# Peptides against a protein of PDB entry 3ESW, part 215

Target 1, 322 residues: chain A of PDB entry 3ESW
Amino acid sequence: NNIDFDSIAKMLLIKYKDFILSKFKKAAPVENIRFQNLVHTNQFAQGVLGQSQHLCTVYDNPSWHSIVLETLDLDLIYKNVDKEFAKDGHAEGENIYTDYLVKELLRYFKQDFFKWCNKPDCNHCGQNTSENMTPLGSQGPNGEESKFNCGTVEIYKCNRCGNITRFPRYNDPIKLLETRKGRCGEWCNLFTLILKSFGLDVRYVWNREDHVWCEYFSNFLNRWVHVDSCEQSFDQPYIYSINWNKKMSYCIAFGKDGVVDVSKRYILQNELPRDQIKEEDLKFLCQFITKRLRYSLNDDEIYQLACRDEQEQIELIRGKTQ

## One batch from the design tools (peptide; made by RFdiffusion4, then SolubleMPNN)

Design b2_p25_7_s4 (from b2_p25_7, 16 letters changed)
Fold by OpenDDE base, seed 1:
Structure b2_p25_7_s4 (fold): chain B 322 residues (1-322), chain A 25 residues (1-25)
Amino acid sequence: as target 1 above (322 residues)
Amino acid sequence: SIDEMIEKFAKELLEKDPDAVYNAK
């Protein structure tokens, strides 16, 4: 009796699909209680929840996507992408084109579009005067600045003319299309929106140790790819731990379809104590939020995303991100 | 458990033949 292994495999996969779908059904009362208790008692959990409520959905705005695409030099971008694709892309298939696009967007954003602002230029003295600026501290936004989701304004005094220059830390990415300057927060915020505006699957990665970056899901590589706009970096998750010798405890990725602890991708050495939450509670929290984000999806969409999630977990466990 | 066995099988297959898992009907 030849065991029909193919038939058995098909049956097992059907059962697996049912099992996966059962996990994404409405949370049991006990899970809701656990979640509520966790976010009310653990500050880190509350922070992750708060970030998810913003970062998972804010970039899914079609009006913003249109404004972005109208603002960028698309002719230049696609010219450069087409040029790079023509060299090697035809041999690798159409999916590699998107990798070239992301690489060009990294180049364009850093080299042509956005600026790093350690200190602002003096509004009175003009360009290249940041060296003359002394920080006086931070304050709340004024009435005009508050229109653009500004939580903090850094205040600087010019040592040359004595005038005050305000550097609002805008969280409105549309305002950032105008100002075109900032630090890692503004860079990552606007760049996340830019990638989303091209219809890409993108996550915002928050690092507890005061850095932020993106991940892009590459259909060519069939995985999440590290993307740092500040560094013009593509698929270099090691740069923080190895190149910078940065100590880190948590890296959390926020996307429209889920929240994932991606610490294992980026924390390769010099791991700081993970003492903000129990590992089991963090895993539960991320899964619970992910489940909520997927409540409106159909069974097939849920299953596809769950398979992708499992592939990522396998990757993260094996350290095969490279 | 049966569920653990099924999950293990699916995870192993995701590594060997991901398309077979994604296309499960």
Scores: peptide ipSAE 0.515, ipTM 0.948, DockQ to the pose 0.805
Fold by OpenDDE base, seed 5:
Structure b2_p25_7_s4 (fold): chain B 322 residues (1-322), chain A 25 residues (1-25)
Amino acid sequence: as target 1 above (322 residues)
Amino acid sequence: SIDEMIEKFAKELLEKDPDAVYNAK
């Protein structure tokens, strides 16, 4: 009875592998037409595509990884990781070390490295003067600011000295290593690059309701793990819906190997209307972009990632993140 | 369909013995 089951299981798994690989072959003409029509007719789909073209690839830059690793206090980081691993990690196996690393990077980034900037300090009055700053609006970047992928510059006037302070919203994460300040966008951008610089599998999560965070693939937990650098949060996907009582409609994860609707992980209550795109079209869009991102991978890599994708889908349906 | 049965089998096995699915030759 057991021998027959094992033989049947092996045959079924071979057929499953072939089936999976067939899905990742070149898109049929009908799928290409559907994709083109969708991104040309649906603004939300166009936005997801535009974000994928940047977020899925921008962090895979070896020169940036080197600059990050040269900038961080690696001695402090690894000292702290080794200390925590020595307490409990040996009992859990070597794969837990990376979870300790991510937790330390969260601590280090928030406590030692980066600063939250709601309003800038006055360039003339110095530190701790943000309370005296009045917003005047936003402008385009100047010639210097434009070198660092700056989309907008917030302008502030000091109520004490009357001088103008510029707060450029840099999208260049290397510039953020210098400025070491920002809001959720700058935090998530640089922290995503930091995690990538350690060779980790990382996704950038965009929430339609003006928040962003990361996911890290834990080899220890064998799943995608919520990571929010602003909150120093690890594996707490509930914080937005439950703790903040935030209303949300869409959470989309962008990684080098795929685009995934992760809304089910984070939207636990107070769901806003999902009226920007049909659910079937969003599913198709994410799958189509994911397929394109994997075109250069071999059959084994494609199969491994597809198995991971199916595990994630099972997790998202069952709510068994914990 | 046969494909649906295979997919169902693989999903069930991913929950019970994921290594068996990942190591399929």
Scores: peptide ipSAE 0.531, ipTM 0.950, DockQ to the pose 0.820
Fold by OpenDDE base, seed 4:
Structure b2_p25_7_s4 (fold): chain B 322 residues (1-322), chain A 25 residues (1-25)
Amino acid sequence: as target 1 above (322 residues)
Amino acid sequence: SIDEMIEKFAKELLEKDPDAVYNAK
């Protein structure tokens, strides 16, 4: 009996699809209880949930995408993309073009568009006066600053003219298109929106040790790609652990379709204790939130995303990103 | 379990022939 291995494989894949779809059904009462207990008893879990409620959906705003695309120099961006794409001898229409686009967006954002703000320039003395600025502390937003989702304002005094300069820490990415300055938070916030505005699959990565970056899903590479706007970095997940020798405990990715612990991608050495939550509970939490984010998707969408998730898990376990 | 075997099979196939897994009907 010639075992038709192809037929068996097809049957197994159908069963796998059914199995996957069954996992993405509405949470059982026991799972809901576990989830509620976890977020009520574990502060880290509550934090992850709170972040997911914002970061997973905030960037899916068509009005914001339009404003972004109207604000960026698209002619320059595409000119540079086309130039680099042509230089490397690629044919038009290849999925690799999007990787070139993301690389140019990284360049454009860092070199032409956005500015790092360790200290603000003095509003009175003008450009390149940040060296004269002394921090006085932080305060709440004023009435104008409050319009742009500002939680904190850093206050600086100019040593030269004595005037006060306010540096609002805006969370409204549309306001950041105007201000065009910030630190890692503002950079990542606006850059995440920029990437989303080009129709890309993007995740916001939160590191517990006070850094944030993006991941972009490359259709060419068929995986999530590290993207750090501050560093103009593409596909260099090792930069934190190896280049910076940064100690880290958790990296959590937040996207429209899921929440994923991506710590294994970025924490390659100098791992800090993962003592904020049990590993099983974190895994459960991320899966539970991911399931909720996918409740409105059809079976084919669920299956495609689940296949992507499994590929990522295999990658994260085997360290294949090098 | 049978489900674990199926999952293992699919994971192995995702590495060897991802298109076959993604295109499962």
Scores: peptide ipSAE 0.514, ipTM 0.947, DockQ to the pose 0.798
Fold by OpenDDE base, seed 2:
Structure b2_p25_7_s4 (fold): chain B 322 residues (1-322), chain A 25 residues (1-25)
Amino acid sequence: as target 1 above (322 residues)
Amino acid sequence: SIDEMIEKFAKELLEKDPDAVYNAK
């Protein structure tokens, strides 16, 4: 009896699909209790949950996508993408076009659209006056600033004219389309929305050590790709650990379809103690939140995402960026 | 367990022939 290995493989894959789908059913009472206890007793877990409640869903706003697309110079962007694609992209197929798009968006955003703001310019003295600005501290938003999800306002005094300039730290990405300035938080926030506005699968990556960036899922590379708008960086996850020699403990990715510990992608050396939560509890937390985010998806969508998740886990373990 | 065996098989296949895993019906 020739063992039909193809038939066995098909049967095993069907069973695997059923197994995967079973994991995404409603949480058992014991899992709910574990989750509630974890978020009530562990501050890091509470923080991850709080971030997930915002970052996983806030960018899935069609009205915001329209505003973004109306604000960007799409003609310039696509002209540049088409130009780069025409050089080398035709040999690699249509899927590489999105990689060229993301690279152009990185260029456009950093070079043409958004500005780094270490210190604001003096509102009275005008442009290029930031060197004359002395920080006085931070305060709460005023009534106008509060309309744009402003958590804090940095206050600066001009050494030349003595006037006060406010630098509100807006969390409303639509307001950032107007202000077009900020630090890593504002850059990543708006750039995440920009990428989402092009219909891309995007995650917001939070690093505990005060940095943030994006990942997008490349259909060409068939993996999550590091994207840092501040650095105009594409597929350079090593820049923090190696180039900056940054010490890091946690990198958590937040997307519409899941929360993933991506620390292994970015923490290549100088790892800080991971003492904020037990590894098993962090894994459980991310899986539990991910499961909740997928509750409305159909079986095929759940299975496809689960296969993608497993590929990512394999990648993260092997360190092989193919 | 049978589930562990199935999971192992699928993970190994995901590395070798990901399309076969994604296209499982």
Scores: peptide ipSAE 0.531, ipTM 0.951, DockQ to the pose 0.849

Design b2_p25_8_s1 (from b2_p25_8, 19 letters changed)
Fold by OpenDDE base, seed 4:
Structure b2_p25_8_s1 (fold): chain B 322 residues (1-322), chain A 25 residues (1-25)
Amino acid sequence: as target 1 above (322 residues)
Amino acid sequence: SENLIKNYLEILKKKLEEWIKEAAK
C-alpha cells in the first residue's frame, strides 16, 4: 500500500490552513471583555491601542502617495537604483531590486531631501544660524500651524537679531514634504509615508525610550528589515543596543496588517524592566489588534499574513537576525 | 508551550511546502 504522501501532505496543509484561519475569526465575547478591561486598566495598553488607531491606517492614503511621488526626484532615485543594481550584476526583475530602492531612498532622504533639525535656523538671519538660537520653551500651535496636525511648537530666540523663530512639530507628513526638516519623529513619519508610496509593506516602530524607525518587508530576504531614515540604516537592528548602547524596554511595530512586539529584534543588551504590562497581556493585545486589522481580508490574505507572522516569531525567538 | 508547538508546526509546514514544490517539479 503505497502511502500517497502527496495526498497526506495536501490534507495536512488544508487542515493547517483551516486551523490558522480559525484563529482569525471574530473574537469571542471573553476576548472582547479581556481587551476592554486591559485597555481601560493599563495605560501602556491604552497607549498601544491609541497608536495603532493612527499608525496602522494613516499611511494608506492614495492621495498622499501621489503627492509624495510628485515631490520626490524619481528620475534621480531610479537612476541611482539602476546604477547600483547593475553594478552588483543583478538581472532585471529580481526581488532584490526593491532592497536597492529602499537603500537609495534612505540615501536620497538623508543626503538630498530632508534635514535634521536640532534647533531651527533663524527666520531672519537665514541658513546656518541655528547655533544662535536659544530655546524659550514650547507652546500650542497657532491657527496656521494647527492646519497641519501640529501638537507642539518649539519657540526659539535668535541671540543675534532677537527675533523669535517657531519650530512647529508637524505630524502631517505632507507638510513635512514642504518643511523638509525635523527630528526622529518627523523623519520616521515622512519616511514611512515615502516607503508606503512605493507600494511597500512598511511598519512604524515605536520605541518607548524616545526613538522611532521603520521596518520594510523585503521579498528578497523574506523578512522584516530594520530601516532607520535618521541613520540611513538598512538591516542593522543592533545599532541601538550595541552601537548606541541604548537601554530599551519596548519596541512595537505598527502596520496596516498588524501590531507586533519587535523588542527582541532590537533589545539585544541593556534591557530595561518591562514593567508597563504583563507579557501575556501585551501578547494578547497585539494579537487582538492584529486580528481586528485583518477582519476585512480574505482567507488567502489572512493565511499568507499568518505565515509571515509565524516566520517572524521564529526569527525573533531564534535571534537569527545576523 | 503553545509557541513550541507553533514553531514545530511551522517547520513542518515549511518542509511540507518544500516537499510539495519539489514534487510539483
Scores: peptide ipSAE 0.034, ipTM 0.499, DockQ to the pose 0.124; fails the geometry check
Fold by OpenDDE base, seed 3:
Structure b2_p25_8_s1 (fold): chain B 322 residues (1-322), chain A 25 residues (1-25)
Amino acid sequence: as target 1 above (322 residues)
Amino acid sequence: SENLIKNYLEILKKKLEEWIKEAAK
């Protein structure tokens, strides 16, 4: 009797699915206690939780998506995407179109739309006067600035005219569509919203050593892809550790479907001590938050996301062995 | 992962098919 390997395979896959789904059931009382104790006793854990409460959900705003799409030059963007896709994309199938879209959005954002602001231009002297600006410090927002989720305003004095220029650090990405300037925080914040507005699966990556970037899930590459709007960088996770020789300890990705420690993708050398939390506790924390974010999803969605998570974990393990 | 299980099952299937062919000789 020929062993029905197909039947055995199907049965194993069913049991595996059930096993995976069992991990995403309601948290046991002991897990809730562990979570509460961790976030109350560990400042890093509290910070990760606080960031997850904002970053995992804030960009899932349909009204913001509409405003973004109305603000961008979509005709230019799609014209450029179609042009590049027509050269090379037809042979690779339709899924590669999204990669071309993200690459064009990186180009458009850096070259045509947004500006880096190390120091503001003088409001009185006009453009290209930032070199004449001396920092005086930071203060709280005024009544107008406070309307746009501003926590800090950097104050500058012009060495030429003596006037004061305010550089509010807005966290409202809709205000950033107007101001069109900032540093890595403003760049990543608005660019994350832009990518989300095109219906992409996007994560916000926080690095403890004062940098932030994005990841998007490429259906063509079937993995999370590094995206840095400041660098116009696509799939170059090595740029920080290798090109910049940056020392880093933690990189945490925040998305609607989960929180993931992605440090292994980006910290290739010059690793700083990971002493802010126990590795087991960080793993538990990320899994616990992820489980909460998926609580309303159906079994098929949970299973698909779990399979994607496993593939990512395998990738992150293999990347250290290359 | 589902893909790892599928790949392992395919390898196992191939090995078993080879073993059956050798045993039938």
Scores: peptide ipSAE 0.032, ipTM 0.541, DockQ to the pose 0.045
Fold by OpenDDE base, seed 2:
Structure b2_p25_8_s1 (fold): chain B 322 residues (1-322), chain A 25 residues (1-25)
Amino acid sequence: as target 1 above (322 residues)
Amino acid sequence: SENLIKNYLEILKKKLEEWIKEAAK
């Protein structure tokens, strides 16, 4: 009896695909009840849901992508990418070109385009006057600032001229293309949009301990790659835990296709208590939101994403085989 | 992934072939 192993293999692959697809069907009533109870009873869960409603969809705006591409110096960017690719990229194949693009976008954004703003310059005294600025606190946006999704405005007084300077914390990334300054929030917000504008698969990573960054899916590396615009960092997930000695509890990635707990990628030491939610409930929450985000996808798209998710989970469990 | 499944299937195939060879002895 020649066991037709090829036939068995094909049958197992079909059954496995069907099994995977079955997980992404409409949630059972019991899952909906669990989700509603979790979001209503757990503040952290409510926060994750609220963030997902914004971060998973806001960057999928073709009009914004056009504005970004019209604003950036694409000739400079592609010239630099082509130059670096010509040195050593041809040996690795065409898929590595996107990694060079992301690295150049990191360089361009930090060096040529955007500025870090601890304190604003005095609107009256001009450039390089931030040293003279004293914080007075924060207030709500005025009527003009409110047009650009501004949640808070930091108020500063100039020690030299006594005038007040406002530093609005804009959440509208299109406004950030104009202002070209901010802190980690503004940097990550606009840089996420920039990466999305090049057609890349991007996630926004929220850390509970007041930092944010990106991940992009590298087709060359066949995995999610850490990207921090503030640090001009590519594939250095260890910088927070090791280099900064930062204590962290949660890192959650938000993308169009899912919400993923990526804490294991970034929290390598100095782990803070994970006491905001039960681990099983967090896992359920992320899976439930991810399932909802995929409801409109076809079976092949769902299957491909599920395969990618499985690979990522294996990576996160095994640790980086660097 | 399809590759993981294929790899598992290849491993399983090898193990089954070995098991069949051992059982046929």
Scores: peptide ipSAE 0.028, ipTM 0.492, DockQ to the pose 0.045
Fold by OpenDDE base, seed 5:
Structure b2_p25_8_s1 (fold): chain B 322 residues (1-322), chain A 25 residues (1-25)
Amino acid sequence: as target 1 above (322 residues)
Amino acid sequence: SENLIKNYLEILKKKLEEWIKEAAK
């Protein structure tokens, strides 16, 4: 009796789809209790939840996307993308065009659009005066600064003219389109919105050790790709652990479709103690939040995302990014 | 993933074919 392996394969795939879909049904009462207990008893879990409530949804704003696209030099961007694509992209297919777009956006953002601000220029003395600025500390926002989701304002005194310059740390990415300056937080915040405005699948990656970056889902590479706007870096997840010799404990990715512990992608050496939460509880937390984010999706969307998640988990276990 | 399942099934198919040949000896 010739075993019909094709029939068995089809049946297995159907059963697998059903199994996957069953995991994304409404949470059981026991899971809700576990979740509530975890976020009430563990500060790290509460922090991850709080970040997810903002970072997973804030960038999915069509009005913001329009403002971004109206603000950027799209003619320059697409001219440069088309130029690079014309060299070799036709041989690799249309999906590679998006990788060229992200690479150009990294170039454009760092070279033409946004500025790193370690210290602000003096508001009185003008450009290139940051060397004369002495930090006096930080304070809360004033009434005007508070309109743009400002959590803190750094205060500087000019050693030349004696005037005070305020450097508000804005979290409103639309305000950042105007100010066009900041540190890693402002860079990552606005760049995440920029990528989203082009209709890309993007995650915001939070590192506990005071750095942030993006991930973009490449259809060409069929995986999540490291993207750091500060470094103009594409697909270099090793940069922190290897090049910077940075010690890290947690990297958590926040996207519209899920929250994922991506620590294994970035923490290649010098791992700090992961003592903020039990590993099983962190896994549960990320899965639970991801499940909630997908409640409105149809069965096919859930299945496709679950297949993508599984492939990412395999990648993270194998260490086979590059 | 579907690809992982397909790959696993192909490996399993090969193993089963080998086991059947060995059992028939």
Scores: peptide ipSAE 0.026, ipTM 0.495, DockQ to the pose 0.044

